# Designs tried in a protein design run: peptides against a protein of PDB entry 5HOI. Part 233

Target 1, 351 residues: chain A of PDB entry 5HOI
Amino acid sequence: FRYMPFSPAGTPFGFTDRRYLTMNEVGYVSTVKNSEQYSITVSFFDVGRFREYHFEDLFGYDLCFLNEKGTLFGQSKTGQIQYRPHDSIHSNWTKIIPLQAGERITSVAATPVRVIVGTSLGYFRSFNQFGVPFAVEKTSPIVALTAQNYRVFSVHYSQFHGLSYSLSELGTSSKRYYKRECPLPMSLPNINSDMKKDANLDYYNFNPMGIKSLFFSSYGDPCIFGSDNTLLLLSKWRSPEESKWLPILDSNMEIWKMSGGKETTDIHVWPLALAYDTLNCILVKGKHIWPEFPLPLPSEMEIRMPVFVKSKLLEENKAILNKKNEIGADTEAEEGEEDKEIQIPVSMAAE

## One batch from the design tools (peptide; made by RFdiffusion4, then SolubleMPNN)

Design b1_p23_3_s1 (from b1_p23_3, 13 letters changed)
Fold by OpenDDE base, seed 5:
Parts: C-alpha cells; sequence; structure tokens
Structure b1_p23_3_s1 (fold): chain B 351 residues (1-351), chain A 23 residues (1-23)
C-alpha cells in the first residue's frame, strides 16, 4: 500500500495524456499532459452561471477540489497549493505546505469559507478562504477529505485499524468534533477477485482505497461511494449514540433492474453528488469504470431513502420550524447567519 | 411525479447504452 493523492471523482490517465482531476455537481476539472507541462481546464455544467477557464500548470497538480466559488489545486509531493476563484473579483493565491521527508498531501478540500489540507502523516491543516492558517492538528493518516461550509468529513487509514472517519466543524476559534476517528464500515477493494481486468488494476494503482467519491448531501449528511458501487450516508450524526451508516443505493442493482435483468457488467455509475433523493452521476459505458473524454451528460438516479430517515428529516424540520416560531416572540434581530433551511420538496413529503 | 420522470429518463438512458453494445 502507498498513500496516493485523492480528489473526489478524480480519474486516472490510463493509457491517455488526459484525466479528470475532480468532478461534482458544479462541474469538472481536466488536465492534459503536454511534454513536461500540464494544461488545466475548469468546466461547469451550468454554462449560464459560470464561464469555463483554462491555465498552464507548470507544477503538475495532482489534487483538486471544486466548489461554487473557486477551485483548490495541490501538488502532493512539493506541498504547493493554489486557490483560484471562478470570478475575477478575488485574487488567486498560492502557498507551500511544509512537508516532512516522505510526507505527501493526500487530499485537499475547499468551501467558500475554509481550505483544508490532509497528509499521509495525519497532519490536518486548516485555513480561511484567503489562505490564512488557523491550526495544525495531528490525526491518523488522512486518505480523503471533503467539506461543506464549516463542516469537514475526513477519512483516515491505519495499517492496524483499517478505515476510520471524522466529522468536524471548523469555527473561527475552535474545531468541534461530531465524530472523531470512528470505524468506517466501507469495504476495501479486493485485489484478488476484482483485479482480473487490467482496467481495475489501473484504477487500484491510482486509488487503492477504492473511494470513487465523497461529498456532503444537500441536507449536509456525509456520503461516501466505494469500490462496491454502494452509496453510504451517515445518518443522525448530530446524535452520537443514534448515528449510523445507511446503504441508500446499490447502483449495480439499480442498473440491473433498469436493464430488465440483462447483463450490465460494462455499465458503470460514476458519482458526482447527492441532491435530495437523487444521486447525480455519470453513466459510463465500456471497460473503464470511470468516464473518458468527452464527458457524458450527468444523469439522476433515484435513491431509496429508508422510511426512518424520511420521518426524521420531517421531524427535524418541524422541530426547526417550531423553534423559529418560539424564538420569533421575544428577542431583537441580531443578524445571525441564517442556516438556510433546506426546504424538503413537497414530492418527498408525500411518499 | 418528478421522481417518476427521473426513473423513466434513467431507464431510457440505460437501454440506449445496452443497444450501443449489441451494434
Amino acid sequence: as target 1 above (351 residues)
Amino acid sequence: SRRKKIREEMAKRVQELLEESES
């Protein structure tokens, strides 16, 4: 095993000169190798909201995270990171992360308010959106990161304990843990059974953890999509005793059902994001389990939320509505950043 | 419903990808 740079839904080069550094619901970042240089393109699915942009990469960025405000790049060996806002209002910034001998950046994440860097030695480094450092924490070795607003979902690996996860909130003054290095019930790639196809070996060499992507749902729940093509959602994470991983989608089984029970061994789901009750994904045809070029249009796959999760989301929204009605009686309007109540679509409340 | 439409569109796209292999 070796620590490899991880980016959400990133693809290997394979036998080509091009790959996706990352992709999600916002868009996709591609890199093309030309001799010793790289050419990076940041593309968007909503072409009316964002303009595609391109630049020359002299550093060979192998880490990427895309959000609605900008793109974070990283070089796993040199420790260089760069943040590029999508708009021209904010300036690009570059920083060198100090690395020890043999240490690598394994994952990076960025939100509109936070930048996070994780390393193979378990250094967790936090910054604001302008690259000003907050803290350095020592954890178990970090293999993957994602973030939404102030929340960070981190995946850790130990040779003795396997996979673990943390869920934390990065306030201005302190880090709060909701979960700290708890066991992650995700299966690792099986080298002996699944590696009979050269394409699977190439992907394993690129991503030995088999984490195709990790993201937060639209409701702010941590999600992970492993090599088994099962979408796991962390339910009830605010209640430590009630928190559990839910298998909310077996994508292979759903493709098989939609085929009418035909063989679908060459149809693959590539995860982008979870929006409400649908997985946004790319359907891939062929030997490679990842999308090639050009990128196919995204598709929506219906998930089967467990009835118990739907009922709790309805109870939590009722409890939030009732608290708003109770607080609306007495105290003056301090301009607290309204946690934008994600309205459950009426269609989810009716089934 | 919106969910029914999403399911029908996904099923259509899976059938299109199956037909591309038989050709």
Scores: peptide ipSAE 0.538, ipTM 0.928, DockQ to the pose 0.509
Fold by OpenDDE base, seed 3:
Structure b1_p23_3_s1 (fold): chain B 351 residues (1-351), chain A 23 residues (1-23)
Amino acid sequence: as target 1 above (351 residues)
Amino acid sequence: SRRKKIREEMAKRVQELLEESES
């Protein structure tokens, strides 16, 4: 087994000189090989909010994470990382992560407040947005990272135990775990499956875990999209005993239904983000399961949350709160209650 | 509903992509 650099929704070069380093709901980062150099472009879906920018990459960045404030780059072998704000007000910064012999950076993540680096030896390194280090923790080998605000979703791999995950919060003073190296019930790529061997082999060599992407939903729930094209959502993660992975979308089945039951083996879903009750994705036509150039426009795929439409529950809870406020009940809403998971009424569980 | 519209738009796009391989 070889640890490979992972970035959310990153694509291989294949037979081309260009690939996507990462993509999500904010935009997409591409790299083009030019002799011994690379040209990197950071593009955005909201062209009114952000300006596309490019730069020459002399280091060969193979790791990337895009957020609303900037882009984090990493070089898996050298340990170099660079953060580039989208605005010109804040300065770029570069840092070298010390790596042991044979250690690689396997994943990087960045939020407006945190930078996270994970390695093949299981070093978890945390920084602020300015590259000031907070801590170094030793975990099981890290294969993927994503982050939202202060929360980090990490995927770990053991040759003996397979995939595990952690969910943590990187506060100002301490790290809290909601989940720590718990089993991840995701199917690994089957090399022996009759999937058209060559295109799947190229992708397997690029990403042997088959994790196409991982992200937080708009509601702050960890999501993972594997090689089986199933979207998994971690539900009830604040309640350790109640937490479970939910298969909220089989994208192959949904495409098959929408085709009227035709063969859809050449139509692929490439995941970007989960916004409310819709998967933002790229629909890909062809031999390769990943988008090529130019990038097609994003599409929205309805998820059948087997779980209640959190939007309806939020609207109902807001309506209940507004009615309580009109009735003059002096319930001092302590600011700390916003972080309670919306308890789904048992009556809604039957729809 | 918004959800019905999203489903119809996705179904249309899947059908368009199926027709692109028959031409």
Scores: peptide ipSAE 0.540, ipTM 0.929, DockQ to the pose 0.502
Fold by OpenDDE base, seed 2:
Structure b1_p23_3_s1 (fold): chain B 351 residues (1-351), chain A 23 residues (1-23)
Amino acid sequence: as target 1 above (351 residues)
Amino acid sequence: SRRKKIREEMAKRVQELLEESES
């Protein structure tokens, strides 16, 4: 085992000169090897909202995180990170993360308000969106990161304990843990069964943990998609005793059902995001379990959320809306009572 | 329903990908 740079839904080069550094619901970041340099392109699914841009990469960025405001890049060996806002009004910034001998940046994440760097030695480094440092914490070795607003979902690996996870909130003055290095019940890649195909060995060498992606749902729940093609969602994480991982989708079983029970061993789900009750994903055909070029259009796959999870998510969203309205009510601005009926997507109301 | 449409679109795309393997 070796620590490899992880980015959400990143793909290997394989036998090509190009790969995806990351992809999600916002878009996809590709890199092409041009002799000694790389050309990076940041592309978006909503072409009306964002303009595609490219730049020359002299550093060989192998880490990436895309959000709605910008793209974070990292170089796992040198410790260089770069943040590039999508809007040209805001300046790019570059920083060197100090690394010990043999230490690697293993994952990076960025929100509009936070930048996070995780390392193979378990250094958790937090910054604001301008690269100003907040803190350095020592944790178990970090293998993957994602973030939404002030929340961070981190995956850790120990040779003795396997996979663990943390869920934390990065306030202005302190880090709060909701979960701290709790066991993660995700299956690791099975070298003996899965490595019979050369394509699976190439992917294992790129990503030994088999974590295809991790993200927060549209409701702010941590999600992870492993090598077993099962989507896990962390339910009830605000209640430490009630918190549990829910297998909300077996993507292999859903593809098999959609085929009418045919053999689907060459059809693969590549996860992008979870929006409400649908997994946004790329359907991939062929020997490689990852998308090639050009990127196919995203598809939506239905998940099976337990009824008790749907009701609680609706109550939490109502409580968040009511708190926003209470804070707004002390200023007498008569902006009309548009009863924004929380349009429960008709799909959630028909179960 | 929106769910029924999503399911039908996914089923269609899976069938298209299966047919592309038989050609």
Scores: peptide ipSAE 0.540, ipTM 0.928, DockQ to the pose 0.503
Fold by OpenDDE base, seed 4:
Structure b1_p23_3_s1 (fold): chain B 351 residues (1-351), chain A 23 residues (1-23)
Amino acid sequence: as target 1 above (351 residues)
Amino acid sequence: SRRKKIREEMAKRVQELLEESES
């Protein structure tokens, strides 16, 4: 087994000189090989909110994470990371992560308040947005990371135990675990069935775990999109005993239904983000399961959220709005996000 | 509804991609 650098919705080079380092709801980061150098472009879907920018990459960044405030880059072998704010107000910073012999950075994540680095030896390194270190923790080998605000979703791999996940919050003083190295019920790519197509072999060599992307939903739920094209959402993660992975979308089945039951073996869903009750994605046509250049326009795919999740979310949002209206103008209500668990009723798991 | 519109737009885009395969 070989640990490969992972970035959310990153694409391989294939037979080309260009690839996407990462993409999400904010935008997409591309890199082009030019001799021994790379040209990186950071592009945005909201062209009115952000200005596209590019720079020369002399390091060969193979890791990337894009957020609303900046882009984190990493080089898996050298341990170099760079954070580039989208604005000109904040300075770029660069740091070298110390790596042991054979250690690789396997994933990086960045929020407006945190930077996270995960390695093939299971070093979990946390920083603030300015690159000031908080902690180093030893975990099982990290294969993927995503983060939203202070929350981190990490995927781990063991040769003996397969895939596991952690969900943690990186407060100011301490790391809290909601989940610590719990089994992840995601199917790994089947080498024997899927490798009959050369295009699948290239992707497998790029991403042996088959994790196309992972992200937090707009509600702060961890999401993962595997090689089976199923979107899994971690529900009830605040209750350790009630937490479960929900298959909220089979994208192959939804494409098949939308086709009228035609063969859709050349139509692929490439996940970007989950916003409320819609998967933001790229529809890809062709032999490659990943988007090529130019990037197609994003599409929205309706997910079948259990009806009860939506009603509770609406009630919680109403309760938050009502509390904001009852507290008169003068108290800066500390945004104590009362982390009220969205209880999904038991009855919908059996149909 | 917004959901109906999203579903119709997605179905249209899938159909467009299917037609591009038959050409």
Scores: peptide ipSAE 0.538, ipTM 0.928, DockQ to the pose 0.523

Design b1_p23_3_s2 (from b1_p23_3, 13 letters changed)
Fold by OpenDDE base, seed 1:
Structure b1_p23_3_s2 (fold): chain B 351 residues (1-351), chain A 23 residues (1-23)
Amino acid sequence: as target 1 above (351 residues)
Amino acid sequence: SSAEEKRRRMAERIQKLLEESEK
């Protein structure tokens, strides 16, 4: 087994000189080999909101995380990281993460307020958006990271225990765990069955975990999309005993249904983000399970699962709050109510 | 509904991708 650099929805080079370092709902980051150098382009889906930019990469960045404020780059071997704001107001910064012999940066994540670096030895390093360090924690080996605001979803791997996950919140002075190295019920790629196709071998060599992407939903729920093309959502994560992974989408089944039951073995979902009740994704046609160049336009895949209840309950709760405010009831807004996890009825999780 | 329209667009896009392989 080899720890590989992971970035959300990153693609391999394959037989090409170009790949996507990462992509999500904000945009996509590409890198092109140019002799001994790389050219990186940061592109956006909302071209009215953001300006595409490019730069020459002399370091060979193999890690990337894109958010609404900037792009984090990392070099897995050297430990170099760079943060590039999308605006010209904030300066770029670079840092070298100290790595031990054989240690690799395996994943990086960035929010507008946090930068996170995970390593193959399980060093979890946290920084602010300016690269000021908060802490270093030793965990199980980190294979993937994503973050939203102050929350971090980390995936860990042990040869003895398989995949685990953590969900944590990075305050200024402390890290809180909602989940700490709990079992992750995601299937690993089956080497023996899937490797009959050279394209699957190339992807496996690039990403041995088969994690196509991981992200937070628009509701702040951790999501992971594995090699089985199932979207898992962590529900009830605020309640340790009630927390569970929900298979909210079988993308192969949904493609099959939408085709009218035709053969769809050459149509693949490439996940970007979960926005409310819809998976933002790239539909990929062909032998490769990942998008090539040019990038197809994103598609929206509806999720029939209980996210619809969460939206409806949020709307109902907002409507109740607005009615209470109109009636002049001095309900002290307990600052704690907005962060109450909406309980989804079990009956709606089975459709 | 907005959901039905999303499903319709997804289905149309999948059908288009299927037809592109038959040509």
Scores: peptide ipSAE 0.412, ipTM 0.894, DockQ to the pose 0.499
Fold by OpenDDE base, seed 3:
Structure b1_p23_3_s2 (fold): chain B 351 residues (1-351), chain A 23 residues (1-23)
Amino acid sequence: as target 1 above (351 residues)
Amino acid sequence: SSAEEKRRRMAERIQKLLEESEK
């Protein structure tokens, strides 16, 4: 087994000179080989909000994370990272992460307030948005990272224990764990069944864990999309005893249903983000399970599972709160109630 | 509903992608 650099929804080069370094709901980052250098382009889905930009990459960045404020780049072997704000008001910064012999940066993540670097030896490094270090922690080997605001979702791998995950919050003075190296019930790629197609072998060599992407939902719930094309959502993560992974979408089954039960073996879902009750994704047609160039327009796949119930319960709770405010009941809305995780009734998770 | 319309659009896109492979 080799620890490979991971970026959310990143694609391999395959037989081409170009690939996507990362993509999400904000946009997509592409790199093109040009002799011994690379040309990187940062593109956005909302062209009215952001201007596309490009630059020459002399380092060969193989790690990337895109957010609404900037793009983080990393080089897995050299330990170089670069943050590029989308706005020209803020300066780019570069840093070298010290790596031990054989250590690799395996994943990077960035929010408007935090930068996170994970390594093959399990070094978890945190920085502010300006590249000022907070801490270095030793964990199990990190294979994937994502972050939203102050929260970090990390995936770890051990040859003895398989996949685990952590969910943490990076405050100003301390790190809090909601989950620490708990078992992750995600299926790994099956070499014997899936590798019968050459295209699957190429992807496995690029991403041995089969994690197509991981992200936080619009509600702040950790999500992971594996090689089995099932979207897993971590529910009730604030309650350690009640926390569980929910298989909220089988994308192969949903494509099959939407086709009217036709053979759909050449139609693939490429995950971008979970926005409310919809998986934002790219529908890919062909032999490769990943999008090629040009990037197809994003599609919205509706999730039938209880995230809809969460939206309705939020609307109902807002409507109840608004009615209480109209009736002049001085219920001191303690600021602490907004962070109560909406309990989804078990009956609605089975439909 | 907005949900039904999203499902319809997804089904139409999938059907179009299936028809592109039959040519």
Scores: peptide ipSAE 0.411, ipTM 0.894, DockQ to the pose 0.455
Fold by OpenDDE base, seed 4:
Structure b1_p23_3_s2 (fold): chain B 351 residues (1-351), chain A 23 residues (1-23)
Amino acid sequence: as target 1 above (351 residues)
Amino acid sequence: SSAEEKRRRMAERIQKLLEESEK
């Protein structure tokens, strides 16, 4: 087994000179091989909100994370990271992460307030958005990271224990765990069944864990999309004993249903983000399960969230709106995230 | 509903992709 650099919804080069380093709801980052260097382009889906930019990469960045404020790049072998704000107000910064012999950066994540680096030896490094370090923690080997605001979702791998996950909050003074190295009930890629197609072997060599993407939902729930094309959502994560992974979407089944029951073996979902009850994704057609160039327009796949969840979300949104209306104009309401857990009822996962 | 419209648009996109495979 080899630890490979992971970025959310990143694609392999395959037989091409170009790939996507990462993509999400904000945009997509591409890299092109130019002899001994790379050209990186940061593109956005909302072309009115953000200006596309490019730069020459002499380091061969193989890790990337895109957010609304900037892009984090990393080089898995050298330990170099670079943060590039989208605006010109803030400067770019570069840092070298110290790596031990054989250690690799396996994943990076960035929010407007935090930068996170995870390694193959399980070093978890946290920084602010300016690259000021907060802490270094030793965990199980990290294979994937995502973050939203102050929250971090990490996936860990052990050859003895398989996949685990952590959910943590990176406050100003301390790290809080909601979940710490708990078992992750995600299926690994089946080498024997899936590798009969050369295209699947190329993807497996790029991403041995089969994690196509991981992200936080618009409600702050950890989501993971594995090789089985099932979207898992971590429900009730604030209640350690009640927390569970919910299979909220089988994308293969949904494509099959929407086709009218036709063969859809050449149509694939590539996940970007979960906004409310809608998976933002790329529909991919062809032999490769990942999007090629040019990037197809994003598609919205409705998740049949349980009616009860929709009702509770509507009540919570009304409560948030009512609180905003009762607080007169002059109080900057500290968004005390009244972190009311969305209780998804058990009964509706069986249809 | 906005949900039904999203499902319809997704189904139309999938059908279009299928028709492009039959050509």
Scores: peptide ipSAE 0.414, ipTM 0.895, DockQ to the pose 0.533
Fold by OpenDDE base, seed 5:
Structure b1_p23_3_s2 (fold): chain B 351 residues (1-351), chain A 23 residues (1-23)
Amino acid sequence: as target 1 above (351 residues)
Amino acid sequence: SSAEEKRRRMAERIQKLLEESEK
C-alpha cells in the first residue's frame, strides 16, 4: 500500500499526457503535461455563471478541490498549496505546508470559508479562506477529505484498523466532532479478481483505496462512492446512536435495469455530486472506468430514496419557499439553518 | 413526474451508449 494524493473524482494519466485533477457539480479541472511543465484548465458546467480559466503549473499540482468560489491546488511531495478564487476580486494565495521526512499531503479540501489539508502522517491542518491557520491536529493517517461550509468529512486509513471516518465542524475557535475515527464499512478494491484488466490495475495504482469520490449531499449528508460502484450515505449523523451508512444506490444494478437487462460491463458511472434524490454523474463508455477527453455531459441518475423521505423533503422545501415568500426583501434575517436531520428509512433499500 | 423524466433520459442515454458499441 502507498499513500497516494487523492482528489474527488480525479482520474489517472494512464497512457495519455492529460488527466482530470478533480470534478464535481461545479465543474472539472484538467492538467496537461508539456515537457517539464503542466497546463491547468479550470472548466465549469454552467458557462453562464463562471468563465473558464487557464494557467501554467511549474510545481506539478497533483491535488485539487473545486468549489463555487475558488479552486485549491496542492503538491503532495513539496507541501505547496495554492488557492485561486474564480473571481478577480480576491487575490490568489500560496503557502508551503511543512512536511516531515516521507510525509505527503494526501488530500485537500476547500469551502468558501475553510481550507483543510490532510497528510499521510495524520496531520489535519485547518485554515480560513485567506490561508490564515487555525489549528494543527494529529489524527490517524488521512487518505481523503471533503468539506461543505464549516463541515469536514475525513477518511482515515490504518494498517491495523482499516478504514475509518470523521465528521467535524470547524468553528471560529473550536473543532466539534459529530463522528471521530469511527469504522467506515466500505469495501476496499479486490486486487485478485478485478486487476485481471490492465485498466483496473492503472486505476488501483493511482487510487489504492478505490474511493472514486466523496462529497456532501445537498442536505449536508456525507457521501462516499467506492470501487464497488455503491453510493453510501451517512444518515442520522447528528444522533450518535442512530447514525448509519445507507447503500442508497448500486450504480451497476441501476445501469443494468435501465438497459432492459442487457450486458453493461463497458458502461460505468463516474460520480460528481448528490443533489436531493439525484446522483449527478458522468456515464463512461469503454474499458476505462473513468472519463477520458473530451468530458461527456453530466447525467442525472435518480436514487430511489424512501417515499417517506421524499414527502418530508417536499414539505420542508414548501415550508422554505413559503418562508421566503413571507419575508420581504429587506430582512437579512440570519437564517440559522435549522439543522433538520433528514431521516432516510431503511425499508426501501430492500426493494 | 420530474423523477420519471430523469429516469427516461438516463435510460435513453444508456441505450444510445449500447448502440454505439454494436457499430
Scores: peptide ipSAE 0.411, ipTM 0.893, DockQ to the pose 0.514

